Peptides against a protein of PDB entry 3MAZ. Designs and how they scored, part 20

Target 1, 99 residues: chain A of PDB entry 3MAZ
Amino acid sequence: VLNPMPACFYTVSRKEATEMLQKNPSLGNMILRPGSDSRNYSITIRQEIDIPRIKHYKVMSVGQNYTIELEKPVTLPNLFSVIDYFVKETRGNLRPFIC
Target 2, 99 residues: chain A of PDB entry 3MAZ as posed
Amino acid sequence: VLNPMPACFYTVSRKEATEMLQKNPSLGNMILRPGSDSRNYSITIRQEIDIPRIKHYKVMSVGQNYTIELEKPVTLPNLFSVIDYFVKETRGNLRPFIA

## One batch from the design tools (peptide; aimed at target 1 E71)

Design b2_p19_5_s3 (made by RFdiffusion4, then SolubleMPNN; from b2_p19_5, 9 letters changed)
Fold by OpenDDE base, seed 4:
Structure b2_p19_5_s3 (fold): chain B 99 residues (1-99), chain A 19 residues (1-19)
Amino acid sequence: as target 1 above (99 residues)
Amino acid sequence: SMEEELKELQEELEKAREA
């Protein structure tokens, strides 16, 4: 039995995620995707504060939790919380990409 | 404050190494 994944999770590559966000910015600007070679994940965002900027962040599986690789790492209990963190902390600037 | 927290996160996002 596999737990459900966040709605903005897509089994896409880094490049594909970037293209998705660029093509349909009105659908959201944040994608969760599989890590390259592990149980880990990556977050791809496209912020357009001044100019469009694409960035990718590591979400590392640590035990039963997940750690967002930031200067000050943030550990959360599940991937839904990871998405919530990005949305909440940016006060809605980041929104999950819903296709 | 929430404003400060947002600013701090944005700074972290900017400084964090991209995956």
Scores: peptide ipSAE 0.110, ipTM 0.713, DockQ to the pose 0.094
OpenDDE base, seeds 1, 2, 3, 5: peptide ipSAE 0.107, 0.074, 0.109, 0.054; ipTM 0.712, 0.642, 0.710, 0.629

Design b2_p19_5_s4 (made by RFdiffusion4, then SolubleMPNN; from b2_p19_5, 12 letters changed)
Fold by OpenDDE base, seed 3:
Structure b2_p19_5_s4 (fold): chain B 99 residues (1-99), chain A 19 residues (1-19)
Amino acid sequence: as target 1 above (99 residues)
Amino acid sequence: KEEEELKELQKELEKARNA
């Protein structure tokens, strides 16, 4: 039995995630997806502060935790916390894509 | 301030390598 994943997790490629966010921006602007390594993940976002901007972030599995690959890395206990981090730190600018 | 914190985060996100 697989443990539950965040609602914005989809088994999609980098390209597919980008297309999903572009097609239905009202459903959210953040997707969690499998990384190139089966043990890791990537976050794809589409922000529209000034103009639409697509960005991708690497989320590395490190032991029992996950690290968001930023200039100053952030380590969190699970993928739900990773999603929560992006939402809270952007004061709601980022919202999980739900369809 | 919250605005400055948000600005810092956006700057951090902007610098991150695309994956």
Scores: peptide ipSAE 0.170, ipTM 0.750, DockQ to the pose 0.093
OpenDDE base, seeds 1, 2, 4, 5: peptide ipSAE 0.140, 0.115, 0.160, 0.159; ipTM 0.730, 0.686, 0.735, 0.740

Design b2_p19_6 (made by RFdiffusion4)
Pose (drawn by RFdiffusion4):
Structure b2_p19_6 (pose): chain A 99 residues (1-99), chain P 19 residues (1-19)
Amino acid sequence: as target 2 above (99 residues)
Amino acid sequence: SPIPDEDASGTNLASHFEH
C-alpha cells in the first residue's frame, strides 16, 4: 500500500511556505511542513476572507495521533485526517497547495 | 503592502473564515 505524506506537505521553512502561497494562489492556500525545532508539524495558510492573511498552526505528534493546537484542540489519527479537518472546518475555503 | 503574518495556534480556526 501507499501511505505518503499529504499532497500539500513540503519540506520548506515558514518563510518558504509563505512565499509559495503568495506566488501561486491558483494552486491552493495551505501547506503542511516540518515544525521548526521539533519532530512535529506546522500548517501555513493564506486566506483572503477580508484581506490576505498568512497564518501558522501547530500540529503536534502525540502517541499515534496528531493534535491540532486550537483554542479547543482536535486530535486525529493521521496527517490526511488533519488536512481533511482544515478543509472541513473552514467550509472548503482552505485547499491544499498542489505544486 | 505587507500581508499580516501570525502564529494562530490556540485560536478559533473557523472564526478566521467568517464572512

Design b2_p19_6_s1 (made by RFdiffusion4, then SolubleMPNN; from b2_p19_6 with D5E T11E N12D H19R)
Fold by OpenDDE base, seed 1:
Order: structure tokens, then sequence, then C-alpha cells
Structure b2_p19_6_s1 (fold): chain B 99 residues (1-99), chain A 19 residues (1-19)
């Protein structure tokens, strides 16, 4: 059984992700992309509260789960849950980038 | 494929989006 990747997953670099979010903010402000190591990922966001701010978060693969590298690390069962966490935790401010 | 880089860590996500 194979699960698809979240819709906001793109095989892009940090720079490319930043450019994508800046160019088309109406399409979303959150991208999931490959991390520094295999099986690890990064979340690039373009925060839209007061002024646009770009940030990158580590999503580390730990066993069959994923841990978001936050002050208080959050471990979730799959990447879909990771995306959901970012959306819900920000009360909808973050939305997956959909081309 | 993996892209070597350093991402943010140790920050509180909720605090970044406080009203």
Amino acid sequence: as target 1 above (99 residues)
Amino acid sequence: SPIPEEDASGEDLASHFER
C-alpha cells in the first residue's frame, strides 16, 4: 500500500520554494520539500500576519513517524498530519500551496 | 532528492501567529 504525498509537496530547493510562495501568494503559503537527509523534509512558509516572513522548519523522520523540530517537538504519524498540524495550529493562516 | 541546508528549529509555531 502506497500513500501519495501531500498536495503541497514539491521536489524543490529552499530558494525555489521561497520564490514560489512569493510569486503566487494566492495559491497558498506553505510548501513541503525534501530535507537535508534522506527521509527528512522541510516546511517552508510565508507567514502573513503583519508583513511577509519566510521560515523553514525541519520535519525529521523518526521510525514510522515524523517530528516537527519546534521548541516543543511535535511527533505525528504521517506527512498529511504534519500539514494538518501547521494549518490548525495557525488557525488557517497557513494553507498548503497548490499550483 | 535531499537538499543540504539548515532549517529553523527550537521555535514555537503558535507564538509566531499570535493575534
Scores: peptide ipSAE 0.194, ipTM 0.746, DockQ to the pose 0.365
OpenDDE base, seeds 2, 3, 4, 5: peptide ipSAE 0.193, 0.172, 0.184, 0.188; ipTM 0.756, 0.734, 0.739, 0.740

Design b2_p19_6_s2 (made by RFdiffusion4, then SolubleMPNN; from b2_p19_6, 6 letters changed)
Fold by OpenDDE base, seed 2:
Structure b2_p19_6_s2 (fold): chain B 99 residues (1-99), chain A 19 residues (1-19)
Amino acid sequence: as target 1 above (99 residues)
Amino acid sequence: MEIPEEDASGTDLASDFEK
């Protein structure tokens, strides 16, 4: 059984996520996707400050929490909080991709 | 050669979006 996932979660590859963001930028610029294993995830973003820039972040499952692999790792209780963090930390620049 | 899953592991998320 899969618990509810953020709306921007898609079972897509790194390449597919990039293509989705490039094809429909008006729908958002952040996608959560499966990582290398079943309990880890990756976030693909299309930064649009000046020119489009694609970046990927690793979200690691640690116990019952999730850690965003940043220079200073951030641990959050669930994936919804992870998405919220990306939105708030970027002051709304990042918005979940809603298809 | 394998491409790392993440390419922003050393990033400060907030600073990347300050400008």
Scores: peptide ipSAE 0.293, ipTM 0.751, DockQ to the pose 0.389
OpenDDE base, seeds 1, 3, 4, 5: peptide ipSAE 0.293, 0.070, 0.076, 0.069; ipTM 0.749, 0.657, 0.664, 0.656

Design b2_p19_6_s3 (made by RFdiffusion4, then SolubleMPNN; from b2_p19_6, 7 letters changed)
Fold by OpenDDE base, seed 1:
Structure b2_p19_6_s3 (fold): chain B 99 residues (1-99), chain A 19 residues (1-19)
Amino acid sequence: as target 1 above (99 residues)
Amino acid sequence: MEIPEEDASGEDLASHFKR
């Protein structure tokens, strides 16, 4: 059974994701997108603490789970949990981009 | 020059959003 993707998932490139976030910051500041490899993904964020800063994170498909490549990697069971992690870990600073 | 696709991997996410 194929599950739906998170609402902030878009089939866009790194550059396109950056442009989306910069163009419409009121719609959110986090995008999930395909990675360079077929089963991997990337998270693009527009950090809004002091000044806007664009960052990209790798989300690697490992078995049936997903690992966010951080200093201390975080493994989660699905992409919805990945999005939730980014939201909660930043105490709501990151919000899914909903176009 | 080739630019890495992702530039934040290996960082600590929470540290960037600490109060």
Scores: peptide ipSAE 0.103, ipTM 0.698, DockQ to the pose 0.425
OpenDDE base, seeds 2, 3, 4, 5: peptide ipSAE 0.082, 0.041, 0.099, 0.049; ipTM 0.679, 0.642, 0.695, 0.657

Design b2_p19_6_s4 (made by RFdiffusion4, then SolubleMPNN; from b2_p19_6, 8 letters changed)
Fold by OpenDDE base, seed 5:
Structure b2_p19_6_s4 (fold): chain B 99 residues (1-99), chain A 19 residues (1-19)
Amino acid sequence: as target 1 above (99 residues)
Amino acid sequence: MEIPEEDASGEDLSSHFKK
């Protein structure tokens, strides 16, 4: 049993996440999914600025927090904050995929 | 060498969504 997870969390593979985002772009363009290791996660996005681009970001569990592996790493207290960060930092360009 | 699974790790998020 997992603690409450963001609505855009799905237990899917990288490939499946990509397909989900491509199939229903109107439902959102950001998915949170399990990472390669336990307690780690990945964010898959479908960026649609000029052409659709799929990108994947590591979200690493560090102590009781989570660090988004960016050029300048961002550490946040929970996965909800991680999703919020992606939304706010992109000025709403990224929206959680709600299926 | 194996291709990184998380290809956007290490990138700057905000800059990718600026016009």
Scores: peptide ipSAE 0.120, ipTM 0.708, DockQ to the pose 0.391
OpenDDE base, seeds 1, 2, 3, 4: peptide ipSAE 0.119, 0.099, 0.107, 0.043; ipTM 0.710, 0.695, 0.705, 0.621

Design b2_p19_7 (made by RFdiffusion4)
Pose (drawn by RFdiffusion4):
Structure b2_p19_7 (pose): chain A 99 residues (1-99), chain P 19 residues (1-19)
Amino acid sequence: as target 2 above (99 residues)
Amino acid sequence: SEEDLEAQEDWKNLVEKLE
């Protein structure tokens, strides 16, 4: 079976992820990347609801699950599920960045 | 941290605007 990283996962820095989303909005507005100084992960999004805003979110590895660090944290079993949550919670506003 | 709290507030505002 294939079990790769999500399609929007790139081994890029916070800065590189920000630049990728600005340069190619047509390709999506969400990137999963390695978490700086941890084995965890970060999500970087560019949303144009009111004005363009870049936001970053922490996704922590906890046991065999991942916890999205939100006001009310959400725990899911894998990274595909985390991407699904971000899409669902934003009602489809967030789309994975497919380079 | 302060940045983490801001990210949580920004997320809540984003979801509310989409609703």

Design b2_p19_7_s1 (made by RFdiffusion4, then SolubleMPNN; from b2_p19_7, 11 letters changed)
Fold by OpenDDE base, seed 3:
Parts: sequence; C-alpha cells; structure tokens
Structure b2_p19_7_s1 (fold): chain B 99 residues (1-99), chain A 19 residues (1-19)
Amino acid sequence: as target 1 above (99 residues)
Amino acid sequence: SKELEEEQKEWKEMLEKIK
C-alpha cells in the first residue's frame, strides 16, 4: 500500500498539533500539518530538554519541490524527504508522531 | 548531573543546526 502523505501528517491546526504532542510525548515529537496557505505545510516540534519548547517551521510548495523556511533554506523533492531531513539532521532527536 | 548536562548540550546543538 502506497501512502500519499507521511505517517506524521495530520489535518490539524497549530493548537491541536501542540496539544497532541503534549498529551503523548512518547509517540513522537514532530507533526506535519496543513499550512495557512493552500499547498503549503507546517512542521510542529516539541523538544523537552530543559523545559518543553514548541517550534513551528514553514514548508513551502515551490514548483514540484518543497522548501523548509530556515535561515539557510533547504529544498527537497517531497514531504517524505522533508520528514527524513528533520530526523537525520537531529540524529534522531526528532521523531515523527505516530498515533 | 554531568551526564544530563552533556546530553542536553548535544540536543541544543543539533536543534540549532536546523534553526
């Protein structure tokens, strides 16, 4: 079975995503969700190092690719690669939220 | 503890890399 979207994608708001991550931190700390603009997305993460911290990142649809809005933007071919980037870049510190 | 401080430092550095 082919999945059209990453497993950590949920059609939830920013607030709902935050609540999901807070409620079940053992299930993961990263959610992909629809952005405020059509065809764009957002990544919400919850890090619990010294204190719980929530951050959001924009994932912009650019042509056939996606660009993560960072100080140094990163462009990737699909949303699966976007999730993979966050996982690998943090050496597994970020894990997709699997409900 | 020293172990916790070391781990937290590493996490912060990894997160800053993707900021």
Scores: peptide ipSAE 0.051, ipTM 0.615, DockQ to the pose 0.058
OpenDDE base, seeds 1, 2, 4, 5: peptide ipSAE 0.036, 0.035, 0.046, 0.051; ipTM 0.608, 0.605, 0.581, 0.606; seed 5 fails the geometry check

Design b2_p19_7_s2 (made by RFdiffusion4, then SolubleMPNN; from b2_p19_7, 9 letters changed)
Fold by OpenDDE base, seed 1:
Structure b2_p19_7_s2 (fold): chain B 99 residues (1-99), chain A 19 residues (1-19)
Amino acid sequence: as target 1 above (99 residues)
Amino acid sequence: SEELKEAQKEFEELLKKLE
């Protein structure tokens, strides 16, 4: 059984994700995409205040959970929780990119 | 996450300066 993916998941490269966020910032500023390794993912975010700032985060599959590669790693039960984490930790500044 | 919280703090500080 294939579980549904978050709405901001797209099968795109790092470059494509960056371009998507740059072209349509009104649609959101966070994309989940396939990682370089099987079962792993990456998060690309774009925040702009003074200047555009793009960052990428690794989301590693660990058992049935997912770990966000941060200085202090955070492990969550599913990808929906990962997206929710980014939204809540930034008090809503980060929003999933919805086409 | 301290890393994300710090990033958010910096964001808010920048936003504050522009308001």
Scores: peptide ipSAE 0.111, ipTM 0.683, DockQ to the pose 0.118
OpenDDE base, seeds 2, 3, 4, 5: peptide ipSAE 0.076, 0.091, 0.064, 0.094; ipTM 0.662, 0.675, 0.657, 0.670

Design b2_p19_7_s3 (made by RFdiffusion4, then SolubleMPNN; from b2_p19_7, 7 letters changed)
Fold by OpenDDE base, seed 3:
Structure b2_p19_7_s3 (fold): chain B 99 residues (1-99), chain A 19 residues (1-19)
Amino acid sequence: as target 1 above (99 residues)
Amino acid sequence: SEELKEEQEEWKELLEKLK
């Protein structure tokens, strides 16, 4: 049985995710989406510190865990933890996009 | 192509200034 996905997960492309975040920034600025490979994912964010900036991150499935491909990789047990990491690491600057 | 661009997830840092 497949576990539920984070609320900010959408089966959208890189381009669609960007458009979603740009269209409704008040709904959040972080989207989890399918990666190029079936078991991998990508995170798309739209940060507005000085100017709006779109960034994409790779979340790789490694065994039963997930690794966020950062300069210093972070491995977490599930996708909920991945989202939580992005939120906490940025002290709430990043918020899951809830449509 | 759009497919190739989708695979270019190159960002490696978060907002470190907020740490």
Scores: peptide ipSAE 0.245, ipTM 0.686, DockQ to the pose 0.325
OpenDDE base, seeds 1, 2, 4, 5: peptide ipSAE 0.221, 0.242, 0.026, 0.220; ipTM 0.686, 0.687, 0.513, 0.711

Design b2_p19_7_s4 (made by RFdiffusion4, then SolubleMPNN; from b2_p19_7, 12 letters changed)
Fold by OpenDDE base, seed 5:
Structure b2_p19_7_s4 (fold): chain B 99 residues (1-99), chain A 19 residues (1-19)
Amino acid sequence: as target 1 above (99 residues)
Amino acid sequence: SAELEEEQKEFKEMLEKIK
């Protein structure tokens, strides 16, 4: 039995996530996906501040929490909080991709 | 707005530093 995951979580590769975001930008611009290995995840975004930019970020499972691997790491209690963090920090510029 | 642009710039710079 799998526990609930954020709505923008998809079991897709980095390439597939990029294609999804480029193909339907009106559905959102942020995807959570499985990491390349182990119990980790990645966030793929297509953010439009000046120009459209595709970027990928690591979300590491650390104990019961999750850490976004920034220069100044951000640790959050669950994946829902991780998504919320990206949304809030961009004041809504980033939105979960919902297809 | 200037406020929004400032926050976006800060977050953008933060993301640029992700490993």
Scores: peptide ipSAE 0.046, ipTM 0.644, DockQ to the pose 0.067
OpenDDE base, seeds 1, 2, 3, 4: peptide ipSAE 0.058, 0.041, 0.037, 0.040; ipTM 0.636, 0.613, 0.600, 0.612; seeds 1, 4 fail the geometry check

Design b2_p19_8 (made by RFdiffusion4)
Pose (drawn by RFdiffusion4):
Structure b2_p19_8 (pose): chain A 99 residues (1-99), chain P 19 residues (1-19)
Amino acid sequence: as target 2 above (99 residues)
Amino acid sequence: SEEEKKDLRLMREKLEEKS
């Protein structure tokens, strides 16, 4: 079976992820990346609801699951599920960045 | 920060208001 990282996962820094989303909005507005100074992960999004805003979220590895650090944290079993949650919670506004 | 943890929820609320 294939069990890769999500399609929007790139081994890029916070800055590189920000630049990728600004340069190619047509390709999506969400990137999953290694968490700086941890084995965890970060999501970087560019949303244009009111004005363009870059936001970053922490996704923590906890046991065999991942916890999205939100006001009310959400725990899911894998990273595909985390991407699904971001898409669902924003009602489709967030789309994975497919380079 | 605790403020930034609300960002995703605030985004959802803003999208609902614009629907």

Design b2_p19_8_s1 (made by RFdiffusion4, then SolubleMPNN; from b2_p19_8, 10 letters changed)
Fold by OpenDDE base, seed 2:
Structure b2_p19_8_s1 (fold): chain B 99 residues (1-99), chain A 19 residues (1-19)
Amino acid sequence: as target 1 above (99 residues)
Amino acid sequence: SSADKKELEEDRKKIEEKE
């Protein structure tokens, strides 16, 4: 069945997301969560490239699309594509957190 | 609330990959 939201979406706060990722890194290192405003979202990641680093990105709802707030913004058609972008951009380093 | 904390700045640098 098709999920309305990506599997790594959780209605958690920034702190809770961080704790989830730290507690069970084997389950993934990327969480999509509600943003601070309206239909916006945030992505929390825990990468271990050199040392463990927690980062948070804004995903802004713009019309029917979503824009990842980066120095060079990336606009995608849906949240599934947003997750896919993070996975592909890191060549698999980032994986959706599945609990 | 599950909302993000506004007092913390969001990251904007390109998503890093392991070399």
Scores: peptide ipSAE 0.318, ipTM 0.747, DockQ to the pose 0.092
OpenDDE base, seeds 1, 3, 4, 5: peptide ipSAE 0.034, 0.105, 0.041, 0.043; ipTM 0.600, 0.700, 0.616, 0.627

Design b2_p19_8_s2 (made by RFdiffusion4, then SolubleMPNN; from b2_p19_8, 6 letters changed)
Fold by OpenDDE base, seed 4:
Structure b2_p19_8_s2 (fold): chain B 99 residues (1-99), chain A 19 residues (1-19)
Amino acid sequence: as target 1 above (99 residues)
Amino acid sequence: SEEDKKELKEMREKLLEKE
């Protein structure tokens, strides 16, 4: 049985995620998607501070936790916490993409 | 990528600076 996933999780490629965010920016600017391997994931964001920028981050499964690949890696207990981290660290600038 | 990691930090700093 697969545990519930965050609402912004979609089984899409890097390219498809980028297109989704660009086409409907009003629905949010952050997508969680499958990574290149097994239980790993990726976060695609479209952040608008000075100009719109698309960026991708790796979320690696480590034991029962998940590590966000940053300059200073952040380890969290579940994918919901991963999404929360991106929202909080950007003070709400990043919001989960909800169709 | 390492470039993306740096960009996120920079963006976070910009957001904090404006608030």
Scores: peptide ipSAE 0.037, ipTM 0.622, DockQ to the pose 0.747
OpenDDE base, seeds 1, 2, 3, 5: peptide ipSAE 0.028, 0.036, 0.030, 0.032; ipTM 0.591, 0.616, 0.597, 0.587; seed 1 fails the geometry check

Design b2_p19_8_s3 (made by RFdiffusion4, then SolubleMPNN; from b2_p19_8, 7 letters changed)
Fold by OpenDDE base, seed 3:
Structure b2_p19_8_s3 (fold): chain B 99 residues (1-99), chain A 19 residues (1-19)
Amino acid sequence: as target 1 above (99 residues)
Amino acid sequence: SEEDKKELEEIRKKLEEKE
């Protein structure tokens, strides 16, 4: 079975992604979506630590890799690794949105 | 707890986005 895109990828807008996360927080708190450029992507999260906070991250296609535009950028080989990075670095606080 | 607060703060810091 081929899985070309992570399970939390949805062809939705920034606004729609935010609404999805707010509506069903039990399903996860991280969505991968198309960026403004067809070759790039964005990550939208709704992290609830003290209060719910929505943040958006640019995932830029660079050659055969992807760079997450954090304060200290991280380059990874594929989108699955991008999702894994967010999960791992937050010790499971972030989970892919699955519906 | 204080330990929990520290962990959560560390998590938040790791995800500081580039403006």
Scores: peptide ipSAE 0.276, ipTM 0.811, DockQ to the pose 0.066
OpenDDE base, seeds 1, 2, 4, 5: peptide ipSAE 0.037, 0.040, 0.038, 0.195; ipTM 0.625, 0.608, 0.598, 0.774

Design b2_p19_8_s4 (made by RFdiffusion4, then SolubleMPNN; from b2_p19_8, 9 letters changed)
Fold by OpenDDE base, seed 5:
Formats: structure tokens, sequence, C-alpha cells
Structure b2_p19_8_s4 (fold): chain B 99 residues (1-99), chain A 19 residues (1-19)
């Protein structure tokens, strides 16, 4: 049994996440999902700034924190903070997918 | 707008994946 997870967490594959975001963009454009290995996660986003773009990010468990695998990595204390980071740093362009 | 372009560039910079 998992501890409470962000509302945009879904136990879906990369492909399924992409399809979810494409089908219902009004519900949000960011999904948190299980990673390839235990205790790691991935973020899938769909942004429509110029054209629709799907991107995936690794969220790696490092000690008791999580690191978003970016060119300039960002380490945060929990998955809620990870979601908040994506929302805040994009000035609300990214929104958690709520189904 | 110019502001939108700046925001776009900022987003892309901040969320650049580690390839």
Amino acid sequence: as target 1 above (99 residues)
Amino acid sequence: SAEDKKVLAEIREKLEKLE
C-alpha cells in the first residue's frame, strides 16, 4: 500500500499517459506515473505552446528526496513538491491531470 | 506577444531534459 500520492498520479504506462493527455487536454497536461524501476517515477507532459509536444522526465528517488532529471537537476523533498515545481516554474502552464 | 515568447523560452530552458 502506497502513502498518499499526488492527484495526478496514475499507474499507467508511458503510452497510456500520452493518450490520456491527448484525449482530454482540458483536464490538465501533466501526469505522474511509475518509473521503470522501484521507487522511481516519470512525469509526462503535453504542452501546446506552439505545437503539441509530449515530453517525459525521470524523477529519481535519491535518499529521502526526489531529483528531477533535467539539464540542471532539481532535488525536492517529496512528490507533491515535484508537481508543485512543474506548475510554479511554468507559471501555471503545466497543470496536474485530474480525471 | 513578446512576453509570451519570453515565457516560452524560459519554460523550455527550465524543463530541458537530460539527454
Scores: peptide ipSAE 0.236, ipTM 0.782, DockQ to the pose 0.069
OpenDDE base, seeds 1, 2, 3, 4: peptide ipSAE 0.198, 0.227, 0.232, 0.220; ipTM 0.769, 0.777, 0.783, 0.771

## One batch from the design tools (peptide; aimed at target 1 Q47 I49 E89)

Design b2_p20_1 (made by RFdiffusion4)
Pose (drawn by RFdiffusion4):
Structure b2_p20_1 (pose): chain A 99 residues (1-99), chain P 20 residues (1-20)
Amino acid sequence: as target 2 above (99 residues)
Amino acid sequence: STEDLDAARKFFDSGGEDDP
């Protein structure tokens, strides 16, 4: 079976992820990347609801699950589920960045 | 459509770090 990283996962820095989203909005507005100084992950998004805004989220590895660090944290079993949650919770506003 | 944008905004403001 294939079990790769999500399609919007790139081994890029916070800065590189920000630049990728600004340069190619047509390709999506969400990137999953390695978490700086941890074996965890970060999600970088560019949303244009009111004005363009870059926002970063922490996704922590906890046991065999991942916890999205929100006001009310959400725990899911894998990274595809985390991407699904971001899309669902923003009602489709967030789309994975497919380079 | 407005309700979806409000839900998205609420989600974005529920956590995370903004860039200046």

Design b2_p20_1_s1 (made by RFdiffusion4, then SolubleMPNN; from b2_p20_1, 8 letters changed)
Fold by OpenDDE base, seed 4:
Structure b2_p20_1_s1 (fold): chain B 99 residues (1-99), chain A 20 residues (1-20)
Amino acid sequence: as target 1 above (99 residues)
Amino acid sequence: MEEDLKAAKEFLDSGGEFEP
């Protein structure tokens, strides 16, 4: 059985995610996509702090949890929590891309 | 709002890879 995925999850490549975010910035600025490895994922964002920039984060599957690769790694129980974490830590600056 | 952007930047700066 396939568990539901966050609304901002798309089976797209790094390049495609970048294009999506740049083409329709009003729809959101954060996309969750498949990583280079089977059970890993990547989050692509369009950071709009100073100047618009595309940035990618690695989300690694570790056991039954997921670890966001940061200077100080953060481990969460599911992908929904991962998305929520990005939204909360950026005080709402990041919003899931909803197409 | 200034504080929010600062916090957001600090978090985002703690990782990730910028697209060239």
Scores: peptide ipSAE 0.755, ipTM 0.950, DockQ to the pose 0.944
OpenDDE base, seeds 1, 2, 3, 5: peptide ipSAE 0.753, 0.754, 0.754, 0.753; ipTM 0.950, 0.950, 0.950, 0.950

Design b2_p20_1_s2 (made by RFdiffusion4, then SolubleMPNN; from b2_p20_1, 8 letters changed)
Fold by OpenDDE base, seed 1:
Structure b2_p20_1_s2 (fold): chain B 99 residues (1-99), chain A 20 residues (1-20)
Amino acid sequence: as target 1 above (99 residues)
Amino acid sequence: AEADLEAARAFLESGGEDEP
């Protein structure tokens, strides 16, 4: 039983994700994409808190969970929770990219 | 709100790699 991927998941490269976010900022500023390793993912964001900045976060598959690579790593049960975490921790500043 | 931006900044700065 496979769950669908989050709406902001796209099978795109790091470069493509960056371009998507820069071209259509009104559609959102957060993309989930495949990582370089199997079962790992990366989140690319375009934040404009101060100036526009592109950042990439590693989301590592660990067993049946996912760990967000932060100063203090956060482990969550699924990718939907990962996306939700980014939205909540930024008080809604980050929004999933929907096209 | 300003407080929301500060919270967002703090979280985002706690990790991630800046695009060169």
Scores: peptide ipSAE 0.744, ipTM 0.951, DockQ to the pose 0.928
OpenDDE base, seeds 2, 3, 4, 5: peptide ipSAE 0.740, 0.742, 0.743, 0.735; ipTM 0.950, 0.950, 0.950, 0.949

Design b2_p20_1_s3 (made by RFdiffusion4, then SolubleMPNN; from b2_p20_1, 8 letters changed)
Fold by OpenDDE base, seed 4:
Structure b2_p20_1_s3 (fold): chain B 99 residues (1-99), chain A 20 residues (1-20)
Amino acid sequence: as target 1 above (99 residues)
Amino acid sequence: SAADKEAARAFLESGGEDEP
């Protein structure tokens, strides 16, 4: 049993996440999924700022926090904050995928 | 807005792996 997770969390593969976002873009464009290593996660997005692009971001578990792998890494206290950060930094362009 | 799109672009391009 897992603790409460963000609504856009799905136990899906990288490939499946991509397919979900492409098939139902009206449901959102951001998915949180398990990473390749235990306790790590990945965020898959389908942004359409210019042309549709699928990108994957690493969210590494570091101690009791989570670090988003960016040019300038960002560390946050929980996964809810991670999702919120992606929404805010993109000024609402990214929205959690709600199926 | 244009400003919002630019901010979003800048953030997303600061990391991540592109899907081929």
Scores: peptide ipSAE 0.747, ipTM 0.955, DockQ to the pose 0.932
OpenDDE base, seeds 1, 2, 3, 5: peptide ipSAE 0.744, 0.743, 0.742, 0.741; ipTM 0.954, 0.954, 0.954, 0.954

Design b2_p20_1_s4 (made by RFdiffusion4, then SolubleMPNN; from b2_p20_1, 6 letters changed)
Fold by OpenDDE base, seed 1:
Structure b2_p20_1_s4 (fold): chain B 99 residues (1-99), chain A 20 residues (1-20)
Amino acid sequence: as target 1 above (99 residues)
Amino acid sequence: MEEDLEAARKFLESGGEDEP
């Protein structure tokens, strides 16, 4: 079974993700990318609520789930749910980057 | 809406690493 990845997933580095978001803000402000090791991932965002700022969040693979590293960690069943969580918690401020 | 922006701000500040 081959599970598809979220549309905003790109096999890019931290630097590349940052550049993508900065160069084309109209395409979205959130991307999912491979983590530095193992089956982990990272989410890079470019938020402009106050001033433009780039932030990176760790998404750790734990068993068959994924845990977003936050002050109060959140565990979700799949990467699609992770993306959905970021969209919902920011009430739509974050939108997946679609290139 | 300001309420949405504030909610977003609070959530995003609850974690993540700032890019230098």
Scores: peptide ipSAE 0.734, ipTM 0.946, DockQ to the pose 0.929
OpenDDE base, seeds 2, 3, 4, 5: peptide ipSAE 0.733, 0.731, 0.733, 0.725; ipTM 0.946, 0.946, 0.946, 0.945

